Peptides against a protein of PDB entry 3PUK. Designs and how they scored, part 52

Target 1, 227 residues: chain A of PDB entry 3PUK
Amino acid sequence: ERGLKSVVWRKIKTAVFDDCRKEGEWKIMLLDEFTTKLLSSCCKMTDLLEEGITVIENIYKNREPVRQMKALYFISPTPKSVDCFLRDFGSKSEKKYKAAYIYFTDFCPDSLFNKIKASCSKSIRRCKEINISFIPQESQVYTLDVPDAFYYCYSPDPSNASRKEVVMEAMAEQIVTVCATLDENPGVRYKSKPLDNASKLAQLVEKKLEDYYKIDEKGLIKGKTQS

## One batch from the design tools (peptide)

Design b1_p25_1_s3 (made by RFdiffusion4, then SolubleMPNN; from b1_p25_1, 10 letters changed)
Fold by OpenDDE base, seed 1:
Structure b1_p25_1_s3 (fold): chain B 227 residues (1-227), chain A 25 residues (1-25)
Amino acid sequence: as target 1 above (227 residues)
Amino acid sequence: EKEEARKKLRESREPYARYRAEYAE
């Protein structure tokens, strides 16, 4: 697949697989709901085999120990996924794998980081944050993973206004991660509807893009690119 | 806080870098 899918795969290959690769070594890869969709959108099982992944497992499921193999956790930085990881390495009796490599798809909150450090430090060989929090659909089309976005964005109940704002913020953050991955600062366009959701989201994205590139370590303020 | 989070993400924070050396061949 060309375009966005290829870019995402290349990013994952470089940031995750190449980073933890060891010649002759096979790993078990643990995925959550989001990363399952992500990898399914941009690669095949044969691609993962070439990267030294022998088996893919769902992190949410109870799994049998394979203590002689190292595990690659490619997961979102959520309490649910982190708790599942902690159950795999929380005690000597519960240790399911030889060691862990952890790659988060987004910024991991300090609270979760501290929880991991307190419980499983000795089992972790790598822990990195990767800026990939979107699902590529086509060459230039992607889908966001924000739970209950439809419900809150289109709810007529004013009591949901605060939650709607949180959802909009999360969506905007994910769009910015796409731009960061592609190294682009696109002009934001939207189609007007009876509700102002699209306009609000557009404004949030524009603001966040500006902030992102202003604080870039390279000191570059990137102009708007065509999208 | 958000700016700091973005910075950390760009830097690809590696809090367990010290363990990498222990298992490197």
Scores: peptide ipSAE 0.024, ipTM 0.526, DockQ to the pose 0.053
Fold by OpenDDE base, seed 2:
Structure b1_p25_1_s3 (fold): chain B 227 residues (1-227), chain A 25 residues (1-25)
Amino acid sequence: as target 1 above (227 residues)
Amino acid sequence: EKEEARKKLRESREPYARYRAEYAE
């Protein structure tokens, strides 16, 4: 049983593919590093074909234009991925694709969102945040994708303290997205390490869970559940 | 139409497929 993988796939199918589905229409899908890993972990190439994806491209690479086709951007809300998108649509005369559907894996900062709106608003048919920022490994196992997380969390250098805080926040957000995906509000449990990282992360997760379930999609407050 | 889609997919850069080949096994 593929428990968590199936849940993730179902979420992506509903939030992304079903959302932009048009009968008889094929799309080119643009992926970044994270979403490549994410999809690889929870689906097959045949699954993507069934969802109307004809071509998969790496957003970071130079690509030939396919001006007659719409593009589905399933990407992380990072400056790098956003800049790549902007290069595809920045020139009105040289747009790489017919139009864009953008689905971010997490909250897109207002600065990036505004940058997109200012430059490419007319080319965008959808722009949503779907809050899936983890990689399912096993039925109940996942990994986080936070750049240099290990380095900063375990760095003894005080100069890295600010970056460590940013990394911890990012990790906490990703854990919350797991809970949201599973529709759970768990009591946070952790194993102690030589450092207090686990405790700090747990506190961040608890706070963010509280904020998330304060008002859910239905305006309901959820109590803590078993996990 | 599906065959054409499959052809195009195979001709793409397929970062997804590359990752799967390298890390899924």
Scores: peptide ipSAE 0.011, ipTM 0.321, DockQ to the pose 0.023
Fold by OpenDDE base, seed 3:
Structure b1_p25_1_s3 (fold): chain B 227 residues (1-227), chain A 25 residues (1-25)
Amino acid sequence: as target 1 above (227 residues)
Amino acid sequence: EKEEARKKLRESREPYARYRAEYAE
């Protein structure tokens, strides 16, 4: 009934919580807008408590220092979220927490990554990029986090063509993320009427899936799975 | 210490490879 939610939770548990877990240690978890929605969609507060999270905080809000506790940042790789992190650890005298574990929901741009390395490297115990950039809804239903996707994909204005391409790429990448999370290489089905958006997106997804599954660590090619 | 932290950061830059490893088992 909620297969996708369970898979997403299991992925987060493995990639984030198990990675930084220490027995007997509690952490404060910092979330941004996207990760708040993500966790809300696939877990309960009791689940987080079991993973050693004592409290969740909004990274965008002003927070009192808890210098004796380590912080788990589960955030999107955006300038806003990164800036909030930097405010917490950028100054040696103003560190909010004992140390930081950072887990990005997607690839962190080099500009942001370098900024973090330059400013806060001593405070960071772990920094990983995971790839969960979607919100699970039901067993096989999800929403993509691509801002203004509807507007640009269906815009008749030719001036939006460049942005439309960027949006399509982002959508395709997130769909591939879903497939990777579910361990699937599905055949893509689409309706081509009346616009070619679905066809273009399908082609992008197929290409990215091919690239993703072309080789594994053992040199094996994963075949198509049933959808 | 800083160098070790930076190393750990650099080693975390292959999310797709990690997914393949985890689910290709």
Scores: peptide ipSAE 0.019, ipTM 0.494, DockQ to the pose 0.038
Fold by OpenDDE base, seed 4:
Structure b1_p25_1_s3 (fold): chain B 227 residues (1-227), chain A 25 residues (1-25)
Amino acid sequence: as target 1 above (227 residues)
Amino acid sequence: EKEEARKKLRESREPYARYRAEYAE
């Protein structure tokens, strides 16, 4: 079985690069904080060049217009990243790039999507959601992009209980995206801790996995895997 | 079968494409 990094790269290649590839065309790729880490974890710049990316830019930074080139936005569906995109294409006369291909790493809320289509629809060639919200570290190891997860999960302060729940939910969602990426329905295993965080997270993951596979449009029912 | 499932899971949503189809943009 391939390592997680190769699986993630293959998914990105298929879902993003192959989807927008045009023979002889080069694109500028815009990344946010998460996708920068994601791509750095599973590919090299030479790989991106092979996929038709001439340069990568940070979406959060001020950038000089390259109006003759199309832009590939591989970004998280956050207000910050979306706002940066909107600034790039918000004015008809001052578009930074020729056109945009947008690939979100997760489900884009309707509010954000509506904002995009209302302002920049004519500039967009693609707008897709792909479920990759984790960072592969090793063949079977990954990290989650949940800010301050450690702090809240291990905080003894009861006042952080609400935030802890939010963090747990976010982690569970990201774990499900890992399973989706690997096409796995794992039997969740964990080590019990004094705060029982692992148990709570496991329960959330199991619940979300059940929901995810029940609503599978293909009607696929899978047994538990050994992951 | 597994590959088909993977293919399906790689593409969660194409909202812009759907929008164009639905609203003739």
Scores: peptide ipSAE 0.025, ipTM 0.479, DockQ to the pose 0.038

Design b1_p25_1_s4 (made by RFdiffusion4, then SolubleMPNN; from b1_p25_1, 11 letters changed)
Fold by OpenDDE base, seed 3:
Structure b1_p25_1_s4 (fold): chain B 227 residues (1-227), chain A 25 residues (1-25)
Amino acid sequence: as target 1 above (227 residues)
Amino acid sequence: SAEEARKKLRESKEPAARYWAEYAE
């Protein structure tokens, strides 16, 4: 009924909540800017309560320790979010929570990953990347979170070409994430004018989709679907 | 088990999916 929102919620439920669920146990959930928007778009507080979340906290804010409770960190793999996590667990000082379950919305760079492992591995029960880097708006509409995307994609300055490619790569990756979430390999359609951004993005998406869906779960070549 | 979970993740072929070894509670 909720379309993409429902699919996203089911993905989060399976990848995050079911993964760390323990009967009778409540957790504090830490969110950053992106995951706050993400969860707000696809669930209600009552849904989170049903998943064993008692309190939602902003990872960027100062928080009172709740040392008897485990914490669920559902955050983006950014230096800012990681640093906030490390403040909670990375010090020899008293930890804010009993333990941590970390779920990154996207690929965590090795530098950040290694930093976490080196600093507070003893406090971490699980650390996973769940590949959800978009926000559903409507049943079939979503937004991407790519910094400076507008600026570089629409920049008339040729000197920004390299950065534009990086931004488009990031957008393509997020689009593929949506497709993966929906379990679809769509034929890509686009409007190319006035710039070639749409065409280039489409090519990147198609390439990534081909790589991802070259073999299905049963080991068969997966064809294109419609979306 | 953690090993089973890692296996499942590998088999799912989900992009950028990694599993950190589960620590004993």
Scores: peptide ipSAE 0.023, ipTM 0.456, DockQ to the pose 0.045
Fold by OpenDDE base, seed 5:
Structure b1_p25_1_s4 (fold): chain B 227 residues (1-227), chain A 25 residues (1-25)
Amino acid sequence: as target 1 above (227 residues)
Amino acid sequence: SAEEARKKLRESKEPAARYWAEYAE
């Protein structure tokens, strides 16, 4: 009965808002391009207000300091978003907010994590890496956040073969994230195409799902599903 | 530890958390 949008919202509410919520406290929330789209797809501003968010700001924009308020960063683990965060907390003189809670939508690469740790650790009260790297469009439809996926997957240029593999891997990873979010171990179905992209992706997804549920206790006791 | 949490995230796709020093004035 519950659509993908509601599931995503519930996960964000639990993993992000409930994790840092304090009674009577308001926070400023910083979003990047991806998380703006993500939240817009599954919630309203009124929902965010109920979660203690007074204002949402674009992390890429130049913002005025609000030094008395703590900031909730819900951002993708990209150099661009991380660099913007570092500008907010990189030095004492640059601190725009009282403190930071950081929630990454995916695994933060060690290079970026170490960069944050080295420069801003004293300003960060909590840092979590959650696993939501897709945008729900409809109840059973979602969009993957894989740049240039279409271009490389459908490129006739053989020189793009290696890049295509990287893109396919990233897409498969995000699909597994969806399955994990929905608590499903689906049988993978695809429509065959001349370039066999769907088949290749399906194989990658199946492999990753198998790996995921081998180590997930809850998944192990659940039969194969269909979604 | 934070490193263990990150390792688990990479392997199990479960959310990982790290708690850092609180900002003090």
Scores: peptide ipSAE 0.036, ipTM 0.611, DockQ to the pose 0.064; fails the geometry check
Fold by OpenDDE base, seed 1:
Structure b1_p25_1_s4 (fold): chain B 227 residues (1-227), chain A 25 residues (1-25)
Amino acid sequence: as target 1 above (227 residues)
Amino acid sequence: SAEEARKKLRESKEPAARYWAEYAE
């Protein structure tokens, strides 16, 4: 009976907070748009306090330096969020915090990674990618973060066909991320629609799930689960 | 290297986390 929200919280707690925890140390946590929504959906401020977070700040906003404190960046691997991080640590004289722990919600492109490494490596204590790219709504309901998904999926313009495919791939990837987070390999269920978008997405999800769970962490073939 | 480790973890489809870099505190 593990709800999605509790699973997500547990994942974040283990992958982020436990990973960077230091006894007696408080951190400032920097969030972007996505991670703000994510944390808001699965925890309370009191929960974050228990994890050693004293203050939450928006990475997009101008902030006063707190140079004696370390910062925990829980952000999406986007140019915007990365650029904001780089502003915080890109200049020796302009460092806003003592050091940074960076946790990306998804795969960080090499271009962004290299940019960070080249500019701010000395300020970074940890940098990890975690696998959470969805917003839990209810115990078993979630929202995907795929910009313009509706527009492209329902576009009557044939010129958008390529972009539609990209969007569906992104959606499928996020669904697989949910499954990975829940440690489940569900059968895919969908309702057919006139544009057959649901069927196409289902096929992509099935394919990705098969690939993902073909071999487990121990090198064993996983069977399908029901959820 | 951290980059190599990151690549390996991505390729292994590590569900929990992919290591990028770790520095001394």
Scores: peptide ipSAE 0.025, ipTM 0.503, DockQ to the pose 0.053; fails the geometry check
Fold by OpenDDE base, seed 4:
Structure b1_p25_1_s4 (fold): chain B 227 residues (1-227), chain A 25 residues (1-25)
Amino acid sequence: as target 1 above (227 residues)
Amino acid sequence: SAEEARKKLRESKEPAARYWAEYAE
């Protein structure tokens, strides 16, 4: 099978770089914490150069304007990342870059989407969601980016039940993005534990997979695959 | 709907600003 890193890179290349690339044009790429890790896991700086990226910058840090260059934002759809973007383009007179291409790693909530629309839509050439919310570590291994997942999933405190559910949902969603990236509809398997976490997560994943493939762009329901 | 608009935006090769303006009308 193809390595997960290669698959992820190919997805990013197709969904992001090929989507906005113009021959002879260089862009500044803005990354957040997650996408920094993501790209670091599946590509080299030389790869980014080949895709027309001259430099990469951390979106969370203060940056000097480069007004003659367009910016490629590859970021997570979080309030923090979005707010940083908005600071770059919120004022017409103080735009840091010539224009923006935004690619979110996951579904952008309407609240954030509308906030962007209301503030700096004229500066945005692209705004897309590419559904890559995991870090490939090995050929078939990935790491989920869900804060406090371990703590809440294994907390014996019943008061954390609601938060546990939120975390489980987030984990399930990210697993689905992996499947989507790999174009797989796997039969979900899990190892039983004293806690029902694995079973619950499996159920959530199965449900979300079903929803994803039922409502995909092609309207196709894929059969179960092995992964 | 916002969902439909987002879908169209994701699929569009047109500038987002143009699309958003049209959608807002």
Scores: peptide ipSAE 0.021, ipTM 0.513, DockQ to the pose 0.040

Design b1_p25_2 (made by RFdiffusion4)
Fold by OpenDDE base, seed 2:
Structure b1_p25_2 (fold): chain B 227 residues (1-227), chain A 25 residues (1-25)
Amino acid sequence: as target 1 above (227 residues)
Amino acid sequence: ESEEEVEELKEKLEEMEELEEEAEE
């Protein structure tokens, strides 16, 4: 029943909490909208306390400085979340926290990464991409978090065509992160809709899955699983 | 406002916990 949720939690625990764990050290954790939903779906506040998180904060909100504590940023690689992080550390004189550990839920664009490096590199103790861009709802059910995905995928406006491609690529990437997290290479199944978006998405997923398993750290081509 | 939002986040986490416990039962 909790299969996917437990897998997600285990991934976060290993990739984030264990990576930045220091004995006797407490951190403030900064979350965005996506990571708040993600954590709420797979853990309890007590679990976060056990991982050395004293307080969780919303990155989008104005927060009081806690200059003696290190901050763990578990955030999506979006301009909004990155800009909020930069506000916390961008000023040399007015850092909100002692230092930062940054864990992105997905690939951070080079433009954003370079912006971070240019402004606050000295404050960053860790910066990683963990590739977990899905929200588990049930044991085998998840929701993709792609902003305005529905709007762009189903918009009849041809001016949105380029954005639709970007959204579909982001959705495909998130599906691949689920497969990677579950250590599965599923056969892609879809029902065609009038706009044939499902077919396009399926093709993107298949391509990205192939690329992922070819490049996998173990160099092992995994066979397709029945899922 | 920040404290209220942090508390809201905590409450949301707790609510999700309660919903999961109720569903397992």
Scores: peptide ipSAE 0.030, ipTM 0.545, DockQ to the pose 0.016; fails the geometry check
Fold by OpenDDE base, seed 1:
Parts: C-alpha cells; sequence; structure tokens
Structure b1_p25_2 (fold): chain B 227 residues (1-227), chain A 25 residues (1-25)
C-alpha cells in the first residue's frame, strides 16, 4: 500500500508538474507557507529537480528577477499569496519572470481569480485548481489546514458558535478531500467523549462523502472501504 | 530516511529564508 505521502506526491506530480512540463524547460517554483509544508512532507529536492524545478523560492520574500525563466506558482488561494504573485507580474512593476503557471491547492474564490485575470492575464500560461488542502504526516496520518480550528472547536464562548460551525464544515471538506485523494470511502469512526464536536464532525464528513460519491462523474457509488 | 530528507528540505527552505532576510537587511 502506498502511504498517504506517496499518494499526495503522485497527485502533485500529475496535476502540477506533468501539466506544465515542457521538454528541456526548467522553472523556478514559488511556494507559500502551506505548499512548502506540503512538499516537505511528501518529496525531496531531488524529486523536484527531476520534475524540472531548478530553484525553489518563497513567494512572500523579495526575490531577484529571473526574466528569462518561467515561474511555477504552487500556492494556496489566499489574498496574501495572490498579492505576492500580483507584485511579480502586476502592470505597475516589471515582470520578475518570463511567464507564470499557477496551481492553487484549493478552489480559488472568484474575487481573487478576477483580480489575477484583470492584472496579469497576459503573463499566465496556466491556471489550475487542484484539491490538496491537507498535509500528510505519516503513512496514515494527515494534518488539516484549517486555521484556528482548535480554538473555535474547543472555545467555551457562545459567540464563537457560528464560527465553530464554519470551521467544522471546512474540516469536513478537507477530510473528504483526503478521502477523494486516496480514492477511499471510509467508514467514519469517532470517539464521542468528551465533546459533541467529534460526533458533529463525523456526521458532516459522512454527509459530504455520500454527496461526493453520489455526484462523482463516474456515476459509481463506491462501497465503503475500511480505513 | 524520509524524516531526514524532509528536515533537509525544511532546512534548505529555512536557509533560503535566512538568505532572503539577510538580503533585506
Amino acid sequence: as target 1 above (227 residues)
Amino acid sequence: ESEEEVEELKEKLEEMEELEEEAEE
């Protein structure tokens, strides 16, 4: 069984590197905080070199222009990462790179997407959303990228109840993304003690899994797999 | 081996961060 790390790497390889690969072409890859952690969890620098990446750069940092090279942006669909990209290719500044390939780790909101299109459309050779919003820790362990999840889920403050629900929905969505990435429909198991949060999260995951596999383009309701 | 390599990639990314911080200074 290929561990979660291998599955994630294979997905990135297919969805990102193979999608933008050109024979004999090297790219600079720009990473943000999340994608740095993600790649660090599932690959080595040697693997990236094999995929035609010559240099990795942090998108948040000031970088010297390399105008002769194309850039691969593997970033989260956040205002911060998008704003850094826009600084590299925006109409008010000289382009740092020859062209951009953008791969978002998740759905990019229309507001951000429209901002990119309006300012940098001529510089973009590819823009794709991939569905990878989790970090593999071990072969069967993953970390969800849901900001403040712990705080809102365990906050005793009733004013956080609405935010707790949003956070739990986001967590459930990410768990479904993991399952989809693994091509698994797990039987959801949870410990109900001491907080009702685990039960609510489990119900959200179950519902979303059912919806995902019902709507899946293959029309095949996959049976529950043991995970 | 995989943990060491993840750490190496993290270290390389951290080194890149340090080099960029030194260049901003």
Scores: peptide ipSAE 0.032, ipTM 0.539, DockQ to the pose 0.019; fails the geometry check
Fold by OpenDDE base, seed 3:
Structure b1_p25_2 (fold): chain B 227 residues (1-227), chain A 25 residues (1-25)
Amino acid sequence: as target 1 above (227 residues)
Amino acid sequence: ESEEEVEELKEKLEEMEELEEEAEE
């Protein structure tokens, strides 16, 4: 079996690097906190150099303009990362790079997408969602990127029940994304004690897997890809 | 851009990255 790390790398290579690669062209790659962790988990700097990345930069940092080079933004669809991108391209005077290729790790909300489109459309060469919302740790181990997941899942406060359900839904969606990336429909196993969270999550995952594979078999494309 | 121009830009960018790392320490 191919390890989760190799599958994730292959997906990033195909969905991001191969999509924007041009012969003899180098790019600056901009990363956020999540994508830095993601790439660090599945590749080395030498691998990125082979893909035509000359330098990696943190999107949150103040960076010097390199106006002659194109930028590859591999970022999460968060207000923070989007706002940093908008600072790089939001005005003609503030344009840091020649052009941008944007690859979001997950579904970009319409509000953020519209904000980008309204401000920076002329500078954007690609804008895609690649649906990688997890970090591979080991061959079959991964970490989900769900904000406050631990707090809400283990909160004894009944007032958090609705928020816990939203978090569990997000976790289930990410697990399905992992399964889809691996091209696997695993049997779900869980331990329910002391909280019923594991059972509920398992049921959500099973339902979403069934829905996903039924849709995939029909050739229905989920993704908002604007190229 | 010529391969030479790309390499020169690469070197400059590597230098910039090193400077940014040093500034954070």
Scores: peptide ipSAE 0.017, ipTM 0.402, DockQ to the pose 0.016
Fold by OpenDDE base, seed 4:
Structure b1_p25_2 (fold): chain B 227 residues (1-227), chain A 25 residues (1-25)
Amino acid sequence: as target 1 above (227 residues)
Amino acid sequence: ESEEEVEELKEKLEEMEELEEEAEE
């Protein structure tokens, strides 16, 4: 059984590296906080070298220009990461790199996408969205990237109820993404705690899985796998 | 070993930079 790490790596390899790979061409790869954690969980530096990455840089840090090299941005579709990208390419006179390949870990909002197009379109060779919003910990263990999920899910403050719902929706969406990545329709198991969070999340996941597989009915309806 | 490979790669990149700068001149 290929562990979740290998599945994630394979997805990144296919969706990112194979998409922008040119024989004999090296790239600088720019990562944000999430993608740094993601790659660190599923690959080594040697793996990245094999994929034509020479240097990894943090997008949030000031970096020296390497104007002759193309940059691969593997980043989250956040205002912070996008703004850092825009700083690298926003000025015609001060481009940090020769060109950019952008791969977002999730859906990029139109507002951010339009901002990128308006300022940096000439420098962008690729701009794609990939669906990887989780970090593999072990062979079958993953961590969701939902900001403040723990705080809102376990907050006793009723005023956070609306935010809790948004967080649960985001978590459910990411779990469905994991299932889609693994090509699995898992049976959802949860321990009922005093907080109905696990039950609510399970229901959201089940509903979203049903919706996902109904849409994908043109694909192999894989039977419910118990995990 | 991975650090040495990265350093070698950095050196190669610096050499390529010098070659591209020389070619654009």
Scores: peptide ipSAE 0.017, ipTM 0.402, DockQ to the pose 0.018; fails the geometry check

